# Designs tried in a protein design run: peptides against a protein of PDB entry 3PUK. Part 1

All scores and structures are predictions.

Target 1, 227 residues: chain A of PDB entry 3PUK
Amino acid sequence: ERGLKSVVWRKIKTAVFDDCRKEGEWKIMLLDEFTTKLLSSCCKMTDLLEEGITVIENIYKNREPVRQMKALYFISPTPKSVDCFLRDFGSKSEKKYKAAYIYFTDFCPDSLFNKIKASCSKSIRRCKEINISFIPQESQVYTLDVPDAFYYCYSPDPSNASRKEVVMEAMAEQIVTVCATLDENPGVRYKSKPLDNASKLAQLVEKKLEDYYKIDEKGLIKGKTQS
Positions, changes and structure headers below are counted from each chain's first letter, unless a header gives other numbers.
Peptide ipSAE was made for these designs. It is ipSAE averaged over its two directions, with the distance scale d0 held at 1.0 Angstrom where the peptide's residues are scored. Compare it between designs on one protein only; published cut-offs may not apply.
The geometry check fails a fold that doesn't show the stated peptide or that is severely misdrawn somewhere.

## One batch from the design tools (peptide)

Design b1_p8_1 (made by RFdiffusion4)
Fold by OpenDDE base, seed 5:
Structure b1_p8_1 (fold): chain B 227 residues (1-227), chain A 8 residues (1-8)
Amino acid sequence: as target 1 above (227 residues)
Amino acid sequence: LKRHNFEE
């Protein structure tokens, strides 16, 4: 059917752009490292223009205020990205933009969410979580964004065991976002290697898939799908 | 997974 890139774009269009669209209004879009890669993988600048985005900016960089325009923050729920947002709106100084729409790529921890609410809730028109934490490469291929995943997963150093667990948890979470995006609950298949990483990751994915569909907004447990 | 949605 449709390639993964088109599916991802369609989801972003629906969950983000359609959600905050206002007729005749242009927005500045703020991206972080992950969402820059994400959008570059599944759309063109012309697509963003059609969605009412006039300029895309890096949230980590210093930016000049554009006080007459609203800002669309499409960012990961990380302390770094949140702190950059708070610098734009959280101080007693004049805010950089007219207002903010915030869309997180996945679940935002309560601590970060509460920090935002306490600091600049009056500047926020919308805050939502979407569930896209992967990069589509090809029709049925995607990559994950987990820093140093290879290093820790294949490290022979026992001192890295705790970090390895964190990395694998993050990988599993991102894989589940792929399944959610594709509306799939697949049986997880893996190729065994000398290390048990693949098996462990598969188990984590299976568990998270179960949890995801149990708590799905539809209140339904989706049966296993072919993949 | 949309547990923190709000609108002013």
Scores: peptide ipSAE 0.031, ipTM 0.681, DockQ to the pose 0.554
Fold by OpenDDE base, seed 4:
Structure b1_p8_1 (fold): chain B 227 residues (1-227), chain A 8 residues (1-8)
Amino acid sequence: as target 1 above (227 residues)
Amino acid sequence: LKRHNFEE
């Protein structure tokens, strides 16, 4: 039941990672809202590490320069994402990275492309359009809006532990909102391997569910209604 | 699909 996800991942691997692969080179990968969801749906951080990605960052956020490293932008061809890229490499700002590889998830309008070319051509090694504009959602019921979740939950860097916890809290909160919307207080099921993320998330969800229903509109504690 | 290379 992972057929579509596997296909999507293989396509990304071929079209993006293989295309800009350089032996021994690590890159920073910049993602936007869509590509964060996309990669989260079809791969793990460990998969990205294998493809030479050391860190992933949100393109919309302010980021510290890492001038010695090249950046891989895997983004949607939108004005918002392009503008963020331009802030990283444009003449109006100090360059944040050594160079850029850009991969768009869909056709990039000529207007946007020309804008990039005019301002950042010296910084761009490659610009490519791939055709993946959908999220494989096999067996998915909903998607969480936690942009940093993908990186921090699977980060091999122990220094990210605190951020991971914050992300987990945010995820748990959103899951509880889903439960609240469905008017359910479910028993939480999880797989503990290979990381403890699922168990931690489950604990957070259970706690938050309890708190939510303790102070619900009726002032009643709702017991577990679902497994 | 579209590919472009840029000069530095």
Scores: peptide ipSAE 0.030, ipTM 0.676, DockQ to the pose 0.128; fails the geometry check
Fold by OpenDDE base, seed 3:
Structure b1_p8_1 (fold): chain B 227 residues (1-227), chain A 8 residues (1-8)
Amino acid sequence: as target 1 above (227 residues)
Amino acid sequence: LKRHNFEE
């Protein structure tokens, strides 16, 4: 029933909290809209306290500096979230916190990464990508966070074709993160509809899975797993 | 993915 939630929590605990843990040290954790939903889906505030988080803050909001404490940024690799981080540590802004640990939910584009590196490298202790871009709902069910996905995928307006492609790419990427989290490389099945959206999405997922599992963490090729 | 570890 909650198998996927447990897996996601264990992944976050290992990849994020254990990675930056220091004995006796408390951190402030900064979340964006997606990671707020993500953590809410798989843990409780008491769990976060056990992991050394004193308070959680919304990265989008104006916050008072706590310069003696380090900050854990668990955020999506979006311009909006990155810009908020840069306001906290950018060269033109007074630093909000002592230092930063950054954990992105997915691959951070080079443009955004380079922007961070150029402006506040000295303040960053960790910068990692953990590849969790979905919300666990139940043991085998997840939800995607792709803005306007429904609108663009079913738009009859040909002018939305470019946007539709972008949305499908984002959806495919998030599906791949589920597979990565579960350490699976499944065959893709889909239900045919009047539109070719499902087929196109399936193809994108297949391609991205291939790219992701081309070389695993140990430099080995991961084969297909059974669904 | 580990992209960067910055030294303290």
Scores: peptide ipSAE 0.029, ipTM 0.661, DockQ to the pose 0.354
Fold by OpenDDE base, seed 1:
Structure b1_p8_1 (fold): chain B 227 residues (1-227), chain A 8 residues (1-8)
Amino acid sequence: as target 1 above (227 residues)
Amino acid sequence: LKRHNFEE
């Protein structure tokens, strides 16, 4: 049995690096906060070098132009990361790299996607979504990245109910990406607690799993797998 | 889940 880290790496290698690989070409890779953690969890710098990455840069930082090199953006579909990308390619005068390959870790909202298309489509060679929104820790352990999840899930303030729902949706989506990565459709189990959080999250995961496999790339409905 | 893929 291969560990979760190796599975995640293989998915990234196939979906990202193999997809944009060109013989003899080196790229600069731009990462955001999440993808930095993601790659750090499942690969080494030497692995990235083997995939044709010469240097890694933080998308949030001011960077010097390297106009002769193409850039590989492996980023989350957030306004912040997208805005940073747009700064790199939004104007001819500020174009930092020769061209861009963009790989989003999750579904990119139409608003953000349209913003990219309107501003710098001519500079983009690839734009894809790969659906990895978790950090592998061990063979069967992963962590989610949902800001303020603890605060809102356990908030006694009823005014936070709407935000709590948003957080749970985000968590459920990330769990589904784990299942998708492992090619599993598990039965969801949870421990009942004083709060209904676990039950609600379980329901969201189940629903999203159903939706995912109903509309998968193969057009097949995958039944439940052993948990 | 994947809706936005485009080439060049």
Scores: peptide ipSAE 0.031, ipTM 0.676, DockQ to the pose 0.621

Design b1_p8_1_s1 (made by RFdiffusion4, then SolubleMPNN; from b1_p8_1 with L1M R3L)
Fold by OpenDDE base, seed 5:
Formats: structure tokens, sequence, C-alpha cells
Structure b1_p8_1_s1 (fold): chain B 227 residues (1-227), chain A 8 residues (1-8)
């Protein structure tokens, strides 16, 4: 009965806030562009206060150190966001906060993860992937954060074919996070004509769903569910 | 794919 926004919020609450919550402790939360949009879509500032967040900061901006407080990083696994984090904790002399909890919105590549471990592992209390890479809009409606998706998907220029594939991959990944959030492994339906975009995307989603459930946190293979 | 989760 509850809308997608509520489901997303509950997942964030469970996977992020409940995971790092300490009684009586306040944290600074660092957000990037995507997670700012995500939280804005499914919660209010009062909700974050209830979860022990005192201040929200933009990870991309220069910030004054608050060395007595722990920081909660809710960020995308991108080089830009990771680099900003590393600047906060890259050396003892440069530590902006007491410690870090890191929650990635999606799979973090080994290269980025290893970079984090090599630079500031001692400062990290928790690092998790929570697999929410979409923005809930309405009860059963969501949007994807894929720049220029429309342009490349419908571009008549053949030189954009490679970029189109990258966009399709990104969209498929985000759709899988929707399914994961809903605990669904649906059969995918699509309109095959006049263009093959829907078919290609559907195939990518199906493949990635298989991969996801093969390597999910519980190591379970989930059967197909009703769409 | 490989998940990266570690605890305190």
Amino acid sequence: as target 1 above (227 residues)
Amino acid sequence: MKLHNFEE
C-alpha cells in the first residue's frame, strides 16, 4: 500500500542509518549530487534529524574540519566523490572528521575500493553498498539519473552508437536497483517496434538481474517473480 | 561483480 518513496526511505533507514546509529551520537552527513536528489525525493530534514544527522554538507565543496564528529558519507561510487572523500581522510594531518561511515549507492569498482583501503582504511568504521541508484517520483514511478540518455538512445548519428551502449548499461544497472529495492526478479516486457531500444534494454536488465542475484548479499538465486 | 562491505 505504501508508495515507492516510502519503500526507498525504509531501505535507506535500515541499510544506512540503523547500521551506523549510536545512541546519543550525532553525525555530519556528506552527500553528492545524486544522493542529494535521492534524499530530497523521499525524506525531509526532520527525518534526517531523527536519524541522528545534525548537518548535511556537500562533499564537493570545501568544508571546515569538525574533528570531534564522525561523518556519514552517503555517496555514489564515482571517482569524483571518492576523491573528495580521500581528501577528507587521506592523511592524519588532513582528517576533517573523527571517523567515516561510507555507504555507496551502487557497486563500487575494485579500483576505487582499493584506492580507499590503501589511503584511509584506519579511518573507516563501515563501508557498504546499498544498491539504490534511482529517484522515486510517485507510488510506482521512478526516474534514472543518466545524463543525455534520451539524446543517445534516439540519436540518428551512428557515431553515437558506443555512447548509446554505455547509457543503456547505466540504465539497466539502475533498473536492477529498483528491482532489488522491491525484492523482485520480474519478467521483463517490452515493445519491440519500431526501434530496438526497448529490446536491448530489456535484455540488459534480465542479464544484470541474473548476475545480481547470483552475487547478492545472501548468495541466493531468486526465482522469477510476478511483474 | 563483487560486493565490497566491511565492518568495524
Scores: peptide ipSAE 0.027, ipTM 0.688, DockQ to the pose 0.802
Fold by OpenDDE base, seed 2:
Structure b1_p8_1_s1 (fold): chain B 227 residues (1-227), chain A 8 residues (1-8)
Amino acid sequence: as target 1 above (227 residues)
Amino acid sequence: MKLHNFEE
C-alpha cells in the first residue's frame, strides 16, 4: 500500500495505459520534466514494462527515429513540450515514430491544441487530458511543481504582483488535480492572517473546483464532499 | 477530462 502513490498510479494506468493498450504492441514513451518526476514517484520501470512500454525517452532530447513503433507522449501542455512533439511529427522533418498517443497532465489550451491539430492530425491516434499536476510524496503528502512559488507568494515587492497571481493560479490548479484524483470536492478552509495568500488561494481553489465538477465524466454534477 | 479521438 503506497497510499496516494497507488491512487495516482492507478489513475495513470486507467487513463493512459489502458486507454491506448493494444495486444502485442510495444510503445516508446516520451516524457517531459514533470512527467518524469511524476512517474518516478509512483511506479518502477518494471511497472511500465508490464504496461507495454519498451523504452522511455526524454522529449527534450534529440532522438533517433523508430518509425515502426508508436509513441506514447505523456507530457505537460506547455509550449516547450508541444514544440518538441511537433518537431517529431511536423512537416518540416521526418516523423520520428509511426504514430502518437498524447496524454496531457492538465488542460491543454485551445491555442496549443489547434496548433497540434493543424500540423499533424494524421499522426495522432489519441489526445487526452488526464488532470494530474502534482507529485505524490507519501501516503497523504503531495508536492506542487510551481517554480519560485514561495518567493512570489511572500515577496513584499509590489513589482511581483502579476507573477504572484500566475503562481497562485498554478497552485490552485494543481490542488484541484489532487482533489480530482482522489475524487473529492472538499470545502476549502483557511486561516485568516494579515497576509491574504491563504484567502486568495482558497478562493481560487473553490472556483476551480466548482468549474471542474460542474459536469463530471459521466455528465453528472458532483456535490461537495465535505464542508 | 477532455478527449480527442483521431482516426487510425
Scores: peptide ipSAE 0.031, ipTM 0.715, DockQ to the pose 0.365
Fold by OpenDDE base, seed 4:
Structure b1_p8_1_s1 (fold): chain B 227 residues (1-227), chain A 8 residues (1-8)
Amino acid sequence: as target 1 above (227 residues)
Amino acid sequence: MKLHNFEE
C-alpha cells in the first residue's frame, strides 16, 4: 500500500504530465490556488523539472508573454481560473503562449467549457478533467479546499442555507475525487447527530459517486466497496 | 472524466 501522496502524484504524473509530454520540450505550468497547494503536498520542484516544467507561474498574476513556449494549465474549473486563462488566449494575436494544455482538477461545467471553446479553441491542444480535488496530508489523511466551509456548515443563520448547500456540494465533489483516486466506491457512513450535515453530505457523496462511476472512463458501474 | 482534444 502506498501513501495517499504517492498515489496522488502518480495520478497527476500519468494523467497530466505523461499525457502532454513531448521529448525535449519544456513547458510553462500555470497553477491556481488549489493546484499550488495540491502539487506542494505531493511533489517537489525537482519532480516538476523532471516532468518537463521549466517554470511555474501563478495564473492569477500578470505575466509576460512567452510566445515560443507551450503552457500547461493545471487549474480548477472555476470562473476565476478560467477567466485568467481566457485573458491569456482570448486574443489570437495577443496570446501569451504558443499553445495551451488544460487539465482541470474536477468536472468542468459545460457552460464554462463552451465559453473556453468559443473564445480560444484554436489555442488549446488538449483539455482534460483529471478528478483530483483534495489535498493529501498523510498516507491516510486528506483535506478539502472549500472556502468558508466551517462558517456556512455550522452557521445558525438560516439565510446561509443556500451557501451551506453550495459548500456541501463542493465538499462532496472533492470527496468523490478521493474515492476516484483510490479507485473506491465506498458505502458512506456518517454520524447523524447533532446536526444533519453529515447525513446530507453522505447523500451528496453517494449520489455523486454513482454519477461518477456511471460515466467513468471504463463506462462501467462499480459496485460499492469497503474503504 | 472528459477528454477534449483540439487540433489546429
Scores: peptide ipSAE 0.030, ipTM 0.697, DockQ to the pose 0.346
Fold by OpenDDE base, seed 1:
Structure b1_p8_1_s1 (fold): chain B 227 residues (1-227), chain A 8 residues (1-8)
Amino acid sequence: as target 1 above (227 residues)
Amino acid sequence: MKLHNFEE
């Protein structure tokens, strides 16, 4: 069944596990809140074992060092997750793991990347962005994880206008990752009433899709997909 | 997709 879950899993397998796989090597995997939900939606623990993961740990929690093992960080490019990573490797005397592979679910801002580079570059074997910022639910259904999205999108308070824009940008970015995962450039359909939120979101998605395919590694502009 | 290479 080529459902969205299977597509997401295949992308993660190719982009993350195959990328850092070494024969006979087991890794500990560190997850944050989003990636925990993501993996839970598209795979089982047995699947992760087959990919060479022996233990899964929450990056936000205090963890005992396992200095003989390499760590696979599958995390969101947030200050919180990055700070937790830096605590694991920031001190030469207190490294929790042997080395790190880092896979970000989305674009990592230069500020965060530079912070990582300055602090623990010698401990990092891989650093990659994989652009999966959604959770697959069904074959053609996904959910977004944007905090307070409902509140700001439907807030009648004009003072929340700036926050509403930020939320809509985040939602649009996540939708684009769905399209990218499916290798599609769809036409966007929306209901214009009762609020203009849908129209605005649609415009943001369309713009971001154009930008994404313009800067694609192949330098090819993908035309609109029939959907 | 952006790859950041850290020199070993």
Scores: peptide ipSAE 0.032, ipTM 0.704, DockQ to the pose 0.324; fails the geometry check

Design b1_p8_1_s2 (made by RFdiffusion4, then SolubleMPNN; from b1_p8_1, 3 letters changed)
Fold by OpenDDE base, seed 5:
Structure b1_p8_1_s2 (fold): chain B 227 residues (1-227), chain A 8 residues (1-8)
Amino acid sequence: as target 1 above (227 residues)
Amino acid sequence: MKLYNFEE
């Protein structure tokens, strides 16, 4: 069986690079903090070059315009990343790049999408959600990128209960993207001791998996797998 | 998943 890193790379190649590929065209790719880690985990720079990426830039940093080249934004659907994109195209000043292809790692709320449409619609060639919000570590191991997850999940302070819930929701969403990437609907297994965090997270994952497969693009309800 | 195309 192929490793998780390979599966993730194949999905990115198909969903992102093949989707916007034009013969003979090079693009600048803009990454945020998460997608930098994601690509670093599953590909090499040589792989990106083969996919027509000449330069990788950090979306958060100030960048010089390259107006003759199109930009591929592979970013998280967050206000921070979206705001950086809008600064590149949304002002009356000249846009930094020729045009933009946007690929979100997760569901993009309508509010954020509408904000983009209202400001930069003429500069966008494509906008797509690809549902990859995890970091592959090994063949069957991945990590999640949720800020302060460890702190809030294991905090004994009751005042952090609300934040803990938000963190667990975010973690569950990322786990579901793993399942979606692998086309799996597993029975979730967990170790409950010493805290019940694992049980709570498992319940969230199971619920979200159910929702995902009920409303997936194929309209299928996938049965439980043995993963 | 959302998919949006815009005129080039």
Scores: peptide ipSAE 0.082, ipTM 0.774, DockQ to the pose 0.301
Fold by OpenDDE base, seed 3:
Structure b1_p8_1_s2 (fold): chain B 227 residues (1-227), chain A 8 residues (1-8)
Amino acid sequence: as target 1 above (227 residues)
Amino acid sequence: MKLYNFEE
């Protein structure tokens, strides 16, 4: 039993692979750094083959065009990943694949989405936001992917205060995706000493959970659950 | 989460 890993895989299968599946069709899948780690944590290459993925490519690398095949982009909603996608479809001369299915691991900012839409909407068959921004480790353990989180959270330099806040927000958002994946709205436990980082993070998580579950996918309000 | 469909 893989616990959280199994849950994550099942969600990806349903939200991504089943969503774009066509009978007898194979796709190329494009991954970024985060989604590479994510899939590596919860599935095998054989699993992806069963889902109609013929090959996996790194979105950051220069790739040869395969214009007869559609591409499945499973990427984070970051400027870096989006820019790489835009290089694949942003111009007729640069078009790498027949068409694109885009699945973002989290909320895609309007600025990025509008940029995509304005540049290559004709090449996109589907764009979907899912809510998985964590890496499962054990049944009840996950890892966050927030660059420089440790440095800024524990920096004694006051000049890093603003960046620390950004990092805290990002961490809180990723924790919420875990809760969403598990369909839970838990109470938060933390150790407050010696620094108040844990307390601040907990407050952010609780606030974001409230916002997220204010209106769920079906327009329903979820109460707090035991976890 | 949002879902966007594009026409061919």
Scores: peptide ipSAE 0.062, ipTM 0.753, DockQ to the pose 0.325
Fold by OpenDDE base, seed 2:
Structure b1_p8_1_s2 (fold): chain B 227 residues (1-227), chain A 8 residues (1-8)
Amino acid sequence: as target 1 above (227 residues)
Amino acid sequence: MKLYNFEE
């Protein structure tokens, strides 16, 4: 049985590296906080070398230009990561790299995408969304990267209710990416007591799963998987 | 998933 880590790696290889592969070409790969953790969890540097990545750089850091090389941005669709990308390609004279391939770990809002198009469209060769927004730990274990999730989910303060909802939405989104990665549409199991957070999260996951498979890129509707 | 292709 293949572990979740291997499945995630294979998906990244197919969706990202194979997608932008060019024979004999090396790329610089730019990662953000999440994708650094993601790749660290499912591959080694040697694996990345085999995929044509010569150097990994942190998108948040100031970097020296390598104008003769193309860059592969594997980043989350956040304002912070997008802003860093824009700084790399904002002006012709200050372009860090020859061109860019962008792969987002999740849905990129139209507002962010439009901002990119308006500023850097000529520098981009490809932009693609891939649905991997979780960190594989073990064969059937993953972790979510939702800031302050614990605090808001267990806060008794009613003033945090709105933020709790946002956090739960984010968690549900990431869980759906796990299902998508595994190509599953599971029935969600949970314990409802003592708090109803699990029940609420389950409902969100189920709703989002339905939405995901309705607009499945393969045009297929997948029935419930007994997982 | 969204895919955007740009001219080279």
Scores: peptide ipSAE 0.080, ipTM 0.772, DockQ to the pose 0.354
Fold by OpenDDE base, seed 1:
Structure b1_p8_1_s2 (fold): chain B 227 residues (1-227), chain A 8 residues (1-8)
Amino acid sequence: as target 1 above (227 residues)
Amino acid sequence: MKLYNFEE
């Protein structure tokens, strides 16, 4: 049986490293908070070296320019991460690397993408969206990274209802990325609790799964699989 | 999934 960590690593290797690999070329890889955790969960530094990564840097930190090397940005499609990228390439005087390959862990909103195109399209060789928004723990165990999820989901304050919905949407999206990674369209099961969170989340997941497989890369509709 | 190639 394939462990979830192995599956995730293989997906990253194929979607990211193989996609931008050039013989004899070494790259600097830039990670944000989420992708640092993601890679740490499914690979070792030696694995990254084998994929042509010489140095890993935190995108949020100040970094010295290495203008002779290309940079591989493996980041989440957030304003924070995108802004940090733009600082690296937004002007000729501030250009830190020779060129950039960008791989987003999820759907990049048009607003962010347009911002990138407007500022530094000439520095970008490739921009790709992959769908990995979870951290594998064990063969069938994963964790989600949604800030303040617990607070909003269990908040007794009615004023947080809208924020709760946003958080649940984010969680559902991340769960769908797990299913996509495993190539599964499972039946969703949940336990009833005093709060309707589980039911709502289940509905969101089901809807998003349906949407995903209706318009997947192959244009196929995938039926339900075992969960 | 979106894929974008930019001019070099």
Scores: peptide ipSAE 0.080, ipTM 0.768, DockQ to the pose 0.324

Design b1_p8_2 (made by RFdiffusion4)
Fold by OpenDDE base, seed 5:
Structure b1_p8_2 (fold): chain B 227 residues (1-227), chain A 8 residues (1-8)
Amino acid sequence: as target 1 above (227 residues)
Amino acid sequence: SLHNIERD
């Protein structure tokens, strides 16, 4: 059984580090809250050093310019993280780094992507979406990053129904990223009682899995796998 | 579609 942590690390290594690797070049890596947790869950600092990362910086913090070094941004596609990136490269005279490689953990909205292109296109060497939006815990255990999931899913207030749906959609999407990372199309199993939330979530996951594998990156129809 | 920027 492949450990989820090792699979996630391998995915990051291939999708991020191998993609921007240049012989003899060291990079500064910028992380946000989610990617800090993600990398902490599946690698060590020594692993990052082997991948050409000299230092890790928090994207939200004020940082001193290192103009001779390129920066690797491994961040979530949020307005907050994007704004921090734009601050690093928005001024022509005060770019913090030599150039930027950007890897988003999920689909970046067109509005944010266009904003980046309009402001910092000349500074960007790579910009890609790698679709890893979960934290591996154990070999078959992971944690989703969906704010207020517990509150809305278990809220007895009918007024929260719309927000509950949004949360469940977000959870389903993240579960699909796990499956994609593991290269699996599992049959969904759930405990339905005492609430129907698990059933609804399972249905959303199944639908999204179908969509993903019908139009996968390779254009291949993948059959269901046993997990 | 996934967004992609590649520059040398």
Scores: peptide ipSAE 0.402, ipTM 0.909, DockQ to the pose 0.701
Fold by OpenDDE base, seed 3:
Structure b1_p8_2 (fold): chain B 227 residues (1-227), chain A 8 residues (1-8)
Amino acid sequence: as target 1 above (227 residues)
Amino acid sequence: SLHNIERD
């Protein structure tokens, strides 16, 4: 057993499955690329069956309508995933499912959220944001999902500076979701390298942790924990 | 959650 995997599963169970559970009801679950990896890392199909999921579908693929069943969307708050959802519910005549439960793995930008509300509000029974934007590997190891992170962080081209900052922000955000999942506010340690990437990332993480706990704890800053 | 929709 790997501790982080169990923690992640417990979080998903509580935040997603328990939140939309209805006795005797089965749902179709829609996953994107990230959440497919996420669930694969921390649960089995049998676990999902126990949570009332009859079938898992890839949100990116064309799917046959099952209009009598509700759909559980566990997806990342990206334009790609959101657009796929909108295709499922954007038209009254083409609604693929009876209703939608949407759980985002991270904060959904206002623009995307408003787009969803404007188009599909009547079909949505739940729309919530959870804080799981990482893949658990080992008990204390996780993998970030930030495309091109390696390339931009180590690019010697100064023209990539702005993109490097964006990548670092994304990485920092995902690290914060790990802390949120573990209910920890750790001190940040890093190895100094010729490049200032580690230091910059550490600063971003600390700042985002501070912001997160200020908001989550109604202005209270949780003390640093040992990790 | 900054955004929340909840309906029966």
Scores: peptide ipSAE 0.404, ipTM 0.908, DockQ to the pose 0.673
Fold by OpenDDE base, seed 1:
Structure b1_p8_2 (fold): chain B 227 residues (1-227), chain A 8 residues (1-8)
Amino acid sequence: as target 1 above (227 residues)
Amino acid sequence: SLHNIERD
C-alpha cells in the first residue's frame, strides 16, 4: 500500500517494534487515547501480533500486574500518560511489569523526562521520541488531534487570543510531523479567510519546517518539494 | 530523538 497509512505503519514498525524486538519475546503494549487512534488507523490486531504484542492495554485503566512480561509503552508525552506510567513502576513493590520500553509520539518536555528518570530509570530499557502526532485517514488525508481547536480558532473573544496561539502552534507541529514522516518539505499554500488563521498557521508551519530540516539534516538544505 | 535511553 502506497498511502499515508502504510507510511505511518512503516515508521512505527521501524522506530518502535524493530527497535525493541527480541526473538521469541512477547510484550504487553500500553496505549493512550491518541496512540489507540493512531494504531487503529494504520494497522490491525494481526499486525501487532506479528510484532510480538500479545495484549493491548489502556494505560489509563487499572491493570493487573503481569510481572513476568515486559511492557511496551507507546504513548503521548503528556502529564496524564506519564503519570500512569510512573504508577506502574514507581516503587519496587508496585511494579506491574518486568521492564519498560517507552516510545513517545512527540518531543517529551524536559520536566516530564526528568521526572521519569528520577523515579524509575532502572526499569526502562528504551526511551525514545518518534515524531508522529497525526492520524492518517486516506492516502493523502490526515486529521489533527488538537483539543478545542475549533472553539479557539473561531472565537471572537479577544480573551482567547493566547489559547488560540497555543492551538495554532499545536496544529503547526502536527503538520510538520506529517511532512517529516513523508520526508517532504512542501510549499505551504492557504486560502485567505476573514480571521487570518490560515496565514498565521502557514507561517508557523513554514518556520517549523525550516527548523526541522536545519536540525535533522545537518548540511543538507532540502528544498521545497511539490507533493 | 532529543531524549534517549537505551539499556541492554
Scores: peptide ipSAE 0.384, ipTM 0.905, DockQ to the pose 0.635
Fold by OpenDDE base, seed 4:
Structure b1_p8_2 (fold): chain B 227 residues (1-227), chain A 8 residues (1-8)
Amino acid sequence: as target 1 above (227 residues)
Amino acid sequence: SLHNIERD
């Protein structure tokens, strides 16, 4: 197993599966597009079975109720994924599952979190943010899940400047989750040519790293490393 | 995490 993949799996196992584990209990796991890719990159179905998952389902698809089983939602904190969850539990008469455990891959906006609480509070056993917003590829390589990132970052159209900034913010946030996962505060390296995108992204990452460790529950400020 | 819900 590649180094980064194993680290990611260990984090998921600890933060998600161990957190909601009950002896002898099986769960249905609901995944979105990102978490499907994430889990496929760092585990096998046999690993999920060992963690008490009987079946995985796509959250975006229509699914038949399994009212006697609890559901584990491992999803991105997006309106689309949250809306699908709410459809599963929003109606008292049409709850698809017995209860829900929700684990978000990143910080959930207050608006979405509040919407969940208001609608489905009684059905929720766990709701946490685990901050894994990247796909491990190799031992030290990962990919980001930012829609249209390539298009906007390399667009010559000045009208896309605002969108480009949004994309860079999202990318920077995901890079920080890698650092958090690895428990590192790295110095940022980049190539500036041919565009200044790398420089701007580096600045964003540095800032977000500082903010992340400043607000870390451990209250730790780490020095720069060379990971 | 910024948000947390834990129930039995």
Scores: peptide ipSAE 0.392, ipTM 0.907, DockQ to the pose 0.701

